# Designs tried in a protein design run: peptides against a protein of PDB entry 2AZE. Part 164

Target 1, 148 residues: chain A of PDB entry 2AZE
Amino acid sequence: AQECQNLEVERQRRLERIKQKQSQLQELILQQIAFKNLVQRNRHAEQQASRPPPPNSVIHLPFIIVNTSKKTVIDCSISNDKFEYLFNFDNTFEIHDDIEVLKRMGMACGLESGSCSAEDLKMARSLVPKALEPYVTEMAQGTVGGVF
Target 2, 101 residues: chain B of PDB entry 2AZE
Amino acid sequence: GRLEGLTQDLRQLQESEQQLDHLMNICTTQLRLLSEDTDSQRLAYVTCQDLRSIADPAEQMVMVIKAPPETQLQAVDSSENFQISLKSKQGPIDVFLCPEE

## One batch from the design tools (peptide; made by RFdiffusion4, then SolubleMPNN)

Design b1_p24_4_s2 (from b1_p24_4, 9 letters changed)
Fold by OpenDDE base, seed 3:
Structure b1_p24_4_s2 (fold): chain B 148 residues (1-148), chain C 101 residues (1-101), chain A 24 residues (1-24)
Amino acid sequence: as target 1 above (148 residues)
Amino acid sequence: as target 2 above (101 residues)
Amino acid sequence: SRKEELEKISERMNEYLASFASLL
């Protein structure tokens, strides 16, 4: 009885860990696709323009975005060494990391929501190693979650 | 019996986890390759136009924060307090405002 | 172009608080 109980506890722990790893893997795949797609886009754009964009016109990863209404009053306090910042808002704000920005830009091909077109799926598959293609397909179909 | 069933389940779960670990290793390797590639890093950027597509500066103020690794961020968003605190351990933090189109 | 360029937010000194979560 005790032996079975111990194994059941271990089973549950493993199942939960697997579930977490599945989520992590999906995120890693999305990041990879987003990054590669972004690089590809910019490479193509620079080739067409025959020049890089002005240095101050672009934001290199990594970064985070904070957005709020234009009517929001922001008080910013900065330490002398610029190691510390304090922002006080009089209204709500949003924070987005660079990955979320890339997703919203469509750099993850809509795979993050399982709403990618056939072309998007083709692009997504092309941006990952062969071993990951089946998982990308499962993500697009919303069939991720099975224990294999 | 029950014990045999559980034992078999655990073996199957172990194999599944190993497969996941392998796939994750592939992903992390790819990401490392991207981070180590100078040309990729040069091209790893977004534009103000990109940011406007996410949050229109006509309606929203968009701040960009670039901070060193391990920078700590605290955000409070409640009816009484709206605050963001940043603390870097490795260097200065840069904050930019995305201009309107 | 100018409209493409980002503007750095100006500094104002002040000191501040306790424990935070790691984001970057």
Scores: peptide ipSAE 0.018, ipTM 0.849, DockQ to the pose 0.038
Fold by OpenDDE base, seed 4:
Structure b1_p24_4_s2 (fold): chain B 148 residues (1-148), chain C 101 residues (1-101), chain A 24 residues (1-24)
Amino acid sequence: as target 1 above (148 residues)
Amino acid sequence: as target 2 above (101 residues)
Amino acid sequence: SRKEELEKISERMNEYLASFASLL
């Protein structure tokens, strides 16, 4: 009985750890797909244009986006060395990291929400090593959690 | 019995975790390869047009923040406070607006 | 709450900034 109880504790610990790792892996996969897809898109676009975009017209990763109403008043305090910023808004704002931006751009092929078309899934699979393809498929189907 | 069943479960979970670790290592390796590829780094960008698709600058001001590693971000959004604080440890923070078309 | 959400986001983004720099 005691031995069984000890194993139950261990089982639960492992299950939780696996769950955490699943989440981490899914995020890593999404990042990989999004980044590779972004690079691929831009490469193709630059080839078609036969030139890179102007340097001041693009934002390289990493970055953070803050958006708020154009009517929002923003007070900004900046340290002399620009190491410290303080923004005060008179209304609500939104913050998005670059990964979220990429997801909303469709760079993760809808895999993040399990909303992949057949073409999206094909693209997603093509952007990961072979060993990751089954997991990508599971993510698209929303069946990852059923394995463990 | 129950003991045998639990033991079997633990073995299966161990195998599953090892597989996850393996897959994560593969992912990490791929991301490192991206970081080491100069061309990929050059092409890892979005445009203002991309950002407009996320938040229309006609109605929303879109601010871009580029911060060095180890930058701390604090945000408060309440009826009393609407604030973002950024503190970098090792370099200047760059902030700029995404213009309208 | 929104405050809690932002705090979590801030924490996540802090970790992200630290980790992302090593990956790209």
Scores: peptide ipSAE 0.022, ipTM 0.861, DockQ to the pose 0.722
Fold by OpenDDE base, seed 5:
Structure b1_p24_4_s2 (fold): chain B 148 residues (1-148), chain C 101 residues (1-101), chain A 24 residues (1-24)
Amino acid sequence: as target 1 above (148 residues)
Amino acid sequence: as target 2 above (101 residues)
Amino acid sequence: SRKEELEKISERMNEYLASFASLL
């Protein structure tokens, strides 16, 4: 019947929306863990050093990283007001946002790839509200996607 | 029947989505709190050593871009064109080089 | 273009890039 067809379409629509939200939630969780872990690391480091690092020795979020081979020739154009930049490379480059950098630093505890040790998972759980802990566990196990 | 089953599925999916929304709200709230906490933002930084661990300046040139909100970044990475374009709306863009040592 | 007129075109690429602020 047409009614059943309509409901099936709606069902599929909702399933896809849920899938999208699951992905978004996972990313948000990873960001939260990464940020809190970074802050925690730096707080501890500064306490041990009894001082903050020199201002120009650190990069505060947010930022973007661009890297390329040292052999890559770069042509750079900058507007007078520095509102516009244009970089031309003669070879490939990579762009990484701060979140990706944090992930590669291990700030997300390997949760982003499901590569969590027991200690990593413990850390990850400790950096989220209790309500999110079960989801973190599911992420680590690769079992996200169940119906709530 | 089929209709009954579909109706039940939709109800279950609604509950699941509501749960997801709840969790997302919790998470976004936490992120907002982090952004509003001065001490957290002061400590939200990476070091040169961190960047070297991602892309070693001994082999790679590492450029750091600090841009104001709503800055447009366009990148082209093709066989014929390798380009990055930055256009800010809110102010000047800062570009730093990560030193090798 | 007006955009181009506002741009500083690097003539010495490596020296220009080296003039960017560097982390300490």
Scores: peptide ipSAE 0.019, ipTM 0.850, DockQ to the pose 0.034
Fold by OpenDDE base, seed 2:
Structure b1_p24_4_s2 (fold): chain B 148 residues (1-148), chain C 101 residues (1-101), chain A 24 residues (1-24)
Amino acid sequence: as target 1 above (148 residues)
Amino acid sequence: as target 2 above (101 residues)
Amino acid sequence: SRKEELEKISERMNEYLASFASLL
C-alpha cells in the first residue's frame, strides 16, 4: 500500500513535469518560427530595396517595450554606470517582450492562438525541422496536451 | 493489479518525457544555430514601423529597453504607484524612445 | 488583481531575459 502511494505521488510529479515541458516546448517552437520568419521577411525586404535599412531605424533583438500614453509623465532615475533604472509614471503602462511583439506582428503565423489559416500553417511548418512538424500541426488544431 | 498498473504508467510517462526532451533539444539546437549565424543576427530586427503597428507613437510613447542577460525587472501598477525598476548585473542598460514619423 | 498581473509580467520578463542568453 505504501509502495503504491509512493508511485502515485511520483506519477503525479511526472505528469506535472511533462505539462511544464509541453508549455516550454510550445513557446520554443513559437520563438523559432517567429525568429526565422522575421529574418526571412527582413532579408526579402532588404533584397527588394537593394540596401539595408538605416542603422538607427531598426531595433535588434533582444529588447523589451514599454508603452504609455503620451500624456503620461515619466520620471527616470539612472545610476551612474547605467546598471540601474527607476521609472515612475503618473499613469498606467504596458510592457511587452520582443517575442510578444513578434507574435502581434504575425511572425508566429497565428499559431500562438490556434488561429492559423492553411497558408499560415504551411509557413509555420516550413520554418521548423521535420521532427517538429507534427507538433506544429497539433498546436494549430489545439490538440496539444496528451501523453504520447 | 494496482502496483503493476502504476509501474506501467511510470514507464510510459518516462518514454513520453524522453520524446519531449528530444523535441526540446531539436528546438534549442535550431535557436543556437540562429544565434551563431551572423547573417541571421544581422537580420533579427524590428523597425519603427513594426512598433507603430503595436503601439502607435502618435498616441503612445514607446520606450525600448535593451538589457543584458540576468537583468531583473520589477513592475508595479496600482492606484498610487506606477513604477518600473531595472537592475543589471552584467552590464549597462540602454533605453531609448522610438521616434514618431 | 492588477498587482498579481504585473507580478506575473515581471516574472515572465525576468525568465525571458535569463533564458534568452542560453539560447542566443
Scores: peptide ipSAE 0.021, ipTM 0.858, DockQ to the pose 0.698

Design b1_p24_4_s3 (from b1_p24_4, 9 letters changed)
Fold by OpenDDE base, seed 1:
Structure b1_p24_4_s3 (fold): chain B 148 residues (1-148), chain C 101 residues (1-101), chain A 24 residues (1-24)
Amino acid sequence: as target 1 above (148 residues)
Amino acid sequence: as target 2 above (101 residues)
Amino acid sequence: SRREELQALSEKMNAYLASIGSLL
């Protein structure tokens, strides 16, 4: 029947939306873990040093990094008010946001790549609210994907 | 029947989506709390050493971009053109290099 | 393609600067 057909279309639409939200949730969880872990690391480090780092020695979030070979020639054009930048490279480059940097630093405990040890998982769980712990566990096991 | 089955499935999917929305709300709330916490803001930083750990300046040049929200970034990478453009409407953009040591 | 990848990257970065960049 036409009604059943319409409902089947809606069912498929909802399934796709759920899949997208699952991906978004996983990313949000990773961000939360990474940020909290970073803050925790820095807090501990400053406590051990008994002082904060010099202001110009740190880069606060948010930021973006661009990396390229040290041999790459870069030409930069900057507007007078510094509102506009144009970089021309003679070779390829890479761009990373701060979240990706944190992941590569291990701040997400390897949860993003399934390289999460028992200790890493313990840390990850400790950095999220109780309601999110089951999902973190599922992420570590690679079993996230079904509808619940 | 088929109709009843589909109706039930849709209700179950709705409940599942609501659960996801709830969890996402918890996550975004935690992130907002982090951004509103002065101590967390102060401690939300990386060092040049951190950047060197993921991109060795002995081989790579690392450039840091601090841009206001909603800054537009465009990147082009082809055999004929390697380019990054930045356009801000909310303030100046700060760009600096991470030293090798 | 590399061109498509960088286009997607640019879009992601723009989205990042529009969202997370406003949070922290």
Scores: peptide ipSAE 0.181, ipTM 0.886, DockQ to the pose 0.738
Fold by OpenDDE base, seed 5:
Parts: C-alpha cells; structure tokens; sequence
Structure b1_p24_4_s3 (fold): chain B 148 residues (1-148), chain C 101 residues (1-101), chain A 24 residues (1-24)
C-alpha cells in the first residue's frame, strides 16, 4: 500500500516533468522554424536584390525591443563603460525578445497559435528534421498534450 | 494489481520522457548548427520595416537593445514606477532607436 | 498583479539572454 502510494507520487512527478519538457520542446521547435524561415526569407530577398541590404538597415539576432507611446518621456542613465543602463518611463512600455518578434512576423508559420494553414504547416514541416515532423503536426492539431 | 499497473505506467512515462529528451537534443543540435553557420548568422536579421510591422511607428517608438549574453534585465511597470534596468557582465550594451520610414 | 507579471517577464528575458549564451 505504501509502495503504491509512493509510485503514485512518482507518477505525478513524472507527468509534470513531461509536461514541462513538452513546453520546452515546443518552444525549441518554434525557435528553429522561425530562425530557419527568417534565414530563408532573407536569402531569397538578397538573391532577388542581387546584394545584401545596407549594414545599418538590419538588426541581427539576438536583440530585445522596447516599445512605448511616442508621447512617453524616457530618461536614460548610462554607465561610463556602457555596462549598465537605466531607463525611466513616465508611462507603460512593452518588451519583446527577438523570438516573439519573429513569431509576430509569421516566421513560425502560425504554429505558435494553432493558426496554421495547410501551406504554413507544409513550410513548418520542411524546416525541421524528419524526426520532428510528427511533433510539428501534433502541435498544429493541438494534440501534444495527450496521454502517451 | 495496482502495483503492476503503476509500474507499467511509470515505464511508459519513462519511455515518453526519453523520446522527448531525444527530440530536444535534435532541436538544440539544429540551433547550434544555425549559430555556427556563418551564412545563417549573416542572414539572421530583421529590418526596421519588420519591426514597424509589429509596432506602429506612427504611434509608438521602438527601441532596440543589443546586449551580450547573461545580461541581467529588470523591468518594473507600475503606477509609481516604469523602469528598465540592464546590467551586463561580458561587455557593453548597445541601444538605438528604430527610425520611422 | 502587474508587478508579478513584470517580474515574470524580467525572468523570462534573463533566461532568454542566458540561453543565447549557451545555445547560440
């Protein structure tokens, strides 16, 4: 009886760990798709233009963006060595990492929100190793959380 | 019995977790390959137009932060304090504005 | 609360920056 109880606790612990790993895997897949799709887009664009864009016109990953109203007053304090920054705003702001930016750009093919068209899903599958394709399909269908 | 059932469940869960670990390793490997590929690194960029597409520059300013790995970011957004603090350990932080078109 | 949300966001960003150092 006590052994069964211990195993039940272990079962629950493992289920929770699996859930966490599923979330982590999904994020990794989305990152991979987004990055590869971005690279593909830019490669094609540069080929069409027959040259790369001006260096100062692009922002290489990684980056973080902060957006706020144009009316927001921002005070910035910077250390002498630029190792420390302090920004004070008089109103609310938003922070986004580059992955979120890529998702909003559609680089993850809508897989992150379950809004994949057939073409989006085809693209997503094409950007991952074969071993990951079934999982991409499950993500698109919203069935990842199922019992194994 | 219950013991056998639980034991079987745990075995199945272990197999599932091992599969997840395997898939995660594949993913991390792919990401490392991307980071090590010079051409991919060169092409891993967005434009100001891309940023404008997600944050309307007519209404909002867009600030870009290029910080080295392991930089610490702290954000506070309350009625009394709206603040972002950045502290790097490995080098200088670069901050610039994304211009309007 | 908003404070908790921003704290979570900060932690997320820190984790992200740490992961970049480790994976990319």
Amino acid sequence: as target 1 above (148 residues)
Amino acid sequence: as target 2 above (101 residues)
Amino acid sequence: SRREELQALSEKMNAYLASIGSLL
Scores: peptide ipSAE 0.190, ipTM 0.887, DockQ to the pose 0.722
Fold by OpenDDE base, seed 4:
Structure b1_p24_4_s3 (fold): chain B 148 residues (1-148), chain C 101 residues (1-101), chain A 24 residues (1-24)
Amino acid sequence: as target 1 above (148 residues)
Amino acid sequence: as target 2 above (101 residues)
Amino acid sequence: SRREELQALSEKMNAYLASIGSLL
């Protein structure tokens, strides 16, 4: 009885660890897809334009976005070496990392929400190594977590 | 019996975890390859047009932060305090606005 | 709460900057 109880505890521990790793893997997959898709988009765009965009017109990854109302008053304090920034707002703001931006741009092919068209899924699968394709399919179908 | 069943479950979970570890290693490897590829680095960018699609500058101010690795970020949003704090350890932080167009 | 959400976001971004920021 005690042995079985010990194994049940271990089972639960492993299940939780697997759940955590599943979440981490999904995020890594989304990042990979988003990055590769972004690169492909830009490569195609530059080829069509026959030139790269002006250097100061683009923002290279990584970056963070902060947005707030145009009416929001922002006070910014910057250290002399620019190592420290302090922003004070008089109203609410939003923060987004570059991955979130890419997702909203559709660079993750809707995989982040399990909302992929057939074409989106095809694109997503083409942007990952063969070993990851089954997992991408599971993500698209919302069937990740079958071990539970 | 119960013991046999639990033992089998644990073996299956072990295999599942090992598979996850393998897949994660593949992903991290791919990301490293992207970071090491000069062409990919050059092409890994968004435009102001892209950012406008997320937050329209006609309604919102869009601020871009380029921070070095290991930068600490703290955000507070309350009735009495709306604040973002950035502290870098490896270099200067660059902040600029995305213009409306 | 909003405070909890921002705290979680801050931690997530800190982790992100510690990892992805070193890659790209």
Scores: peptide ipSAE 0.170, ipTM 0.886, DockQ to the pose 0.729
Fold by OpenDDE base, seed 3:
Structure b1_p24_4_s3 (fold): chain B 148 residues (1-148), chain C 101 residues (1-101), chain A 24 residues (1-24)
Amino acid sequence: as target 1 above (148 residues)
Amino acid sequence: as target 2 above (101 residues)
Amino acid sequence: SRREELQALSEKMNAYLASIGSLL
């Protein structure tokens, strides 16, 4: 009885760890899709324009963005060497990493929200190795969560 | 019996975790390949237009932070104000605003 | 509280910055 109880505890522990890894895997897949899709978009755009964009007109990854109301008053203090910044806001703000930006741009093909068209799913699958395609399909269908 | 069932379940869970680890390794490998490809890194960019597309361009200010890895970022509510503190140990931090449309 | 939420967000961003250094 005690042995069974101990194994049940271990079972639950492993299930929770697997759940965490599933979440991590999904995020990694989304990152991969988003990055590759972004690169393809930009490559195509530059080819069509027959030139790259001006260097100062683009923001290369990685980056973080902070957005707030245009009416928000911001005070900024910067060290001489630019190693330290201090921003004070008189209103709320949001912080997003570059991956979140790419998702909102649609670079993850709506896979992050399970809102994939047939074309979106096709694109998503084309941007991952074959071994990951089944998982991408599951993500699109909202069927992720099963134990392999 | 119950013990045998639990033992079998644990074995199956181990196999499932190993499969997840394998898939995760594939993903991280792909990401490393992207990071090592000069052309891909050159093309890994967004525009201010892209950033405006995810926020209300008429109502929102968008600030971009380019910081070295492991830069310390702290967001707090202090002195009745909201605050962001950035501290880098690896190099300068670049902060700029995307122009309003 | 909002302060706690911002602290959690800061920790998330710090983890992100650390991970970027390791993966990309």
Scores: peptide ipSAE 0.204, ipTM 0.887, DockQ to the pose 0.714

Design b1_p24_4_s4 (from b1_p24_4, 8 letters changed)
Fold by OpenDDE base, seed 4:
Structure b1_p24_4_s4 (fold): chain B 148 residues (1-148), chain C 101 residues (1-101), chain A 24 residues (1-24)
Amino acid sequence: as target 1 above (148 residues)
Amino acid sequence: as target 2 above (101 residues)
Amino acid sequence: SRAEELKKLSEKMNEYLARVSSLL
């Protein structure tokens, strides 16, 4: 029936939208965990050192990194106002955003890959509001979206 | 019947979406709080040592790019063209290298 | 392909920068 057809279309639309929102939420959660964990790490480190690191020795978020072989020749063109950059490489390169860097540093507690130890999961849960804890658990178990 | 089943499914999906929206709002709020906390922002950094763990400067050159909001990035990686272009609309872009340890 | 991946990455990065600027 036409009514059923309309509802089926709407069902599919909602499913897709939910899927997208799930992905967005997971990323937001990972960002929150990573940021808070980073802050905690650095706070502890500075306390242990009894001083902050030298200003020029740290890179504040946000940032991106580009890495390539040390043998790669890079030509860089910069506008006078430094608003525009053009990099030409003679070989391949990699680009990573700060969140990816944090993930690789373990700041997201392995939650990004569902590879959390019990301690990692405990840490992850402690870095989010209570309302987000169940979702963090689902992420760790890889069960997010299983009902759809 | 089919109609009843679909109707029930839609209700369940609506509830799920509302929950997601709620959780996203909570998460976004937390991130905003972090942005407003000067101490957190001061501590939101990585070191060159951290980056070396990602890409060893002994083998890899690590370039750091700090770009203002609304900066556009384009990258091409092909056999004939390896290129990164950046265009900012709100200020200068800062680029620097992490030194080798 | 690598080209497609980088294109997607560029787009993702643009969105990321926008989000980060709004959140941090």
Scores: peptide ipSAE 0.030, ipTM 0.863, DockQ to the pose 0.713; fails the geometry check
Fold by OpenDDE base, seed 2:
Structure b1_p24_4_s4 (fold): chain B 148 residues (1-148), chain C 101 residues (1-101), chain A 24 residues (1-24)
Amino acid sequence: as target 1 above (148 residues)
Amino acid sequence: as target 2 above (101 residues)
Amino acid sequence: SRAEELKKLSEKMNEYLARVSSLL
């Protein structure tokens, strides 16, 4: 019947929305863990050094990274007010956001790939509110989404 | 029947989505609190050493971009065109190179 | 294609910038 067809369409719409929200939640959790872990690392490092690092030696979030071979020729055009940039390369390049950098640094404890040791999982759980711990466990086990 | 089954599924999906929304709100709140904490923001940084661990400046040029909110980034990477375009609406864009050791 | 892949990357980066600006 038409009523059943309408409900099936709605069901599929909700399933897709839930899938999208699951992905968003996982990313938010990874961001929280990576950020808190970074702050904790730096706090400890500064305590051990008994002073903060030189101001020009650190890059505060947020940022984006572009990398290419040192042999790559780059032409850059910048507007007078620095509101617009245009880079032309003669070879391929890579772009990474700060979260990806943090993940590659291990700040997300390997949770992004479900490759957590017991110690990594313990750290990850300690960096989120209690309500998020079950989801962190599911992410580590690769079982997210089984309930929906 | 089919109608009853679909109706039940929709109710269950609604409850599941509400649970997800709740968890997302918790996580977003935590991130907001971190952004509002001065000490956390002071410590929210990476070093050139960190970046070298990702892309060694001895072999790779590493460019850092700090852009204001709502900056548009467009990139093209093909055999005929290698280009990055940045357009800001809210202020100047800062671009600098990560030096070698 | 490679161009399509980078287009998707650009879109993800734009979404990232928007998200970061809303949280920081």
Scores: peptide ipSAE 0.030, ipTM 0.861, DockQ to the pose 0.685
Fold by OpenDDE base, seed 1:
Structure b1_p24_4_s4 (fold): chain B 148 residues (1-148), chain C 101 residues (1-101), chain A 24 residues (1-24)
Amino acid sequence: as target 1 above (148 residues)
Amino acid sequence: as target 2 above (101 residues)
Amino acid sequence: SRAEELKKLSEKMNEYLARVSSLL
């Protein structure tokens, strides 16, 4: 009885760990797809233009963005060495990381929201190693976990 | 019996976790390869036009923050205090506004 | 609350910065 109880505890621990790893894997897949799709887009664009964009016109990863109403008053305090920043707003703001920006740009092919078309899914599959394609398919169907 | 059933379940869960670990290793390897490829890193960028598609500068101010690794970010949003604090340990922080079109 | 959500976001952002520095 005690042995069974111990195994039940271990079973629950493993189930929770697997659940966490599933979420982490999904995020890693989305990041990979988004990055590769972004690079592919930019490569194509530069080839069409026959030149790279001006260096000051692009924002390389990594980055974060803060957006707020254009009417929001912002006070900024910066240290002499620019190691410290303090921003005070008179209204609410939003913060987004670069991955979220890429997702909103459609770089993850809508896979993150389960809104990918057949063409989107084809693109997503083409941007991952063959071993990951089945999992990408499961993500698109919303049936993650069924493969185990 | 119950013990045999639990033992079998644990074996199956172990196999599932090993499969997940394998797939995660593949993913992290691909991301590392991207980070090590100079051409990919050169092309890993967005434009101000991209950011405008997310938050229109006609109505929203968009501020970009590029910070060194291990930079600390703290944010507060209350009726009396709306604040963002950044503290870097490895170099200067770059902050700039995305211009309107 | 909004304050709690923003606190959680700050924590996620710090985690993100740590991860990005290791992956990119």
Scores: peptide ipSAE 0.030, ipTM 0.864, DockQ to the pose 0.718
Fold by OpenDDE base, seed 3:
Structure b1_p24_4_s4 (fold): chain B 148 residues (1-148), chain C 101 residues (1-101), chain A 24 residues (1-24)
Amino acid sequence: as target 1 above (148 residues)
Amino acid sequence: as target 2 above (101 residues)
Amino acid sequence: SRAEELKKLSEKMNEYLARVSSLL
């Protein structure tokens, strides 16, 4: 009947929404782990160093990265107030946000790719509230996705 | 019947979504706490050496962009058009290169 | 396609910036 058809449509809608939220949650967990791990790393490094790193040698979050071949010619047009930038390249480029940079640095403990060692998983679990630990474990095992 | 089954599924899905929302709220709360903690923000940085470990400036030019919130980014990468456009509404955009050394 | 991937990337970056603005 029409009622069953309507409910089926709603079911599919909810399933898709849940899938999207699962992806978002995983990303949020990775961000949290990466941020906390980064902070811990830097705190430890500064404690071990004779002095803090030079101010101009560090890049505070948030930021994005653009990388291209060293041979790539870049033409940059900047507005007078620096509110607008236009970059023209003569070759391909890559764009990465700060979270992706942190992931590549290993700050997410390899959880993003399911390549966690036992030590990595232990670290990851230690950087999230207890309520999130089961989900971290599922992410490491690749068993996330079930809604029932 | 089918109607009862669908109704039950919808209830279960609603419960699952609520659980996800709860976990997401926990995550966002933790992130907010980090953003509000002065010491954490002071320590929330990477070095040029970190960036070199990802993209070696010996082979790759690494450009860092610090843009205010609400900045719009558009990128085109085709055979004859390679461009990035940035438009900020809340302040100036800072762009600098990561040194090779 | 590469163009579609970049479009998605741009959208993700914009969404990221929007989320950052809400969290900071």
Scores: peptide ipSAE 0.030, ipTM 0.861, DockQ to the pose 0.663

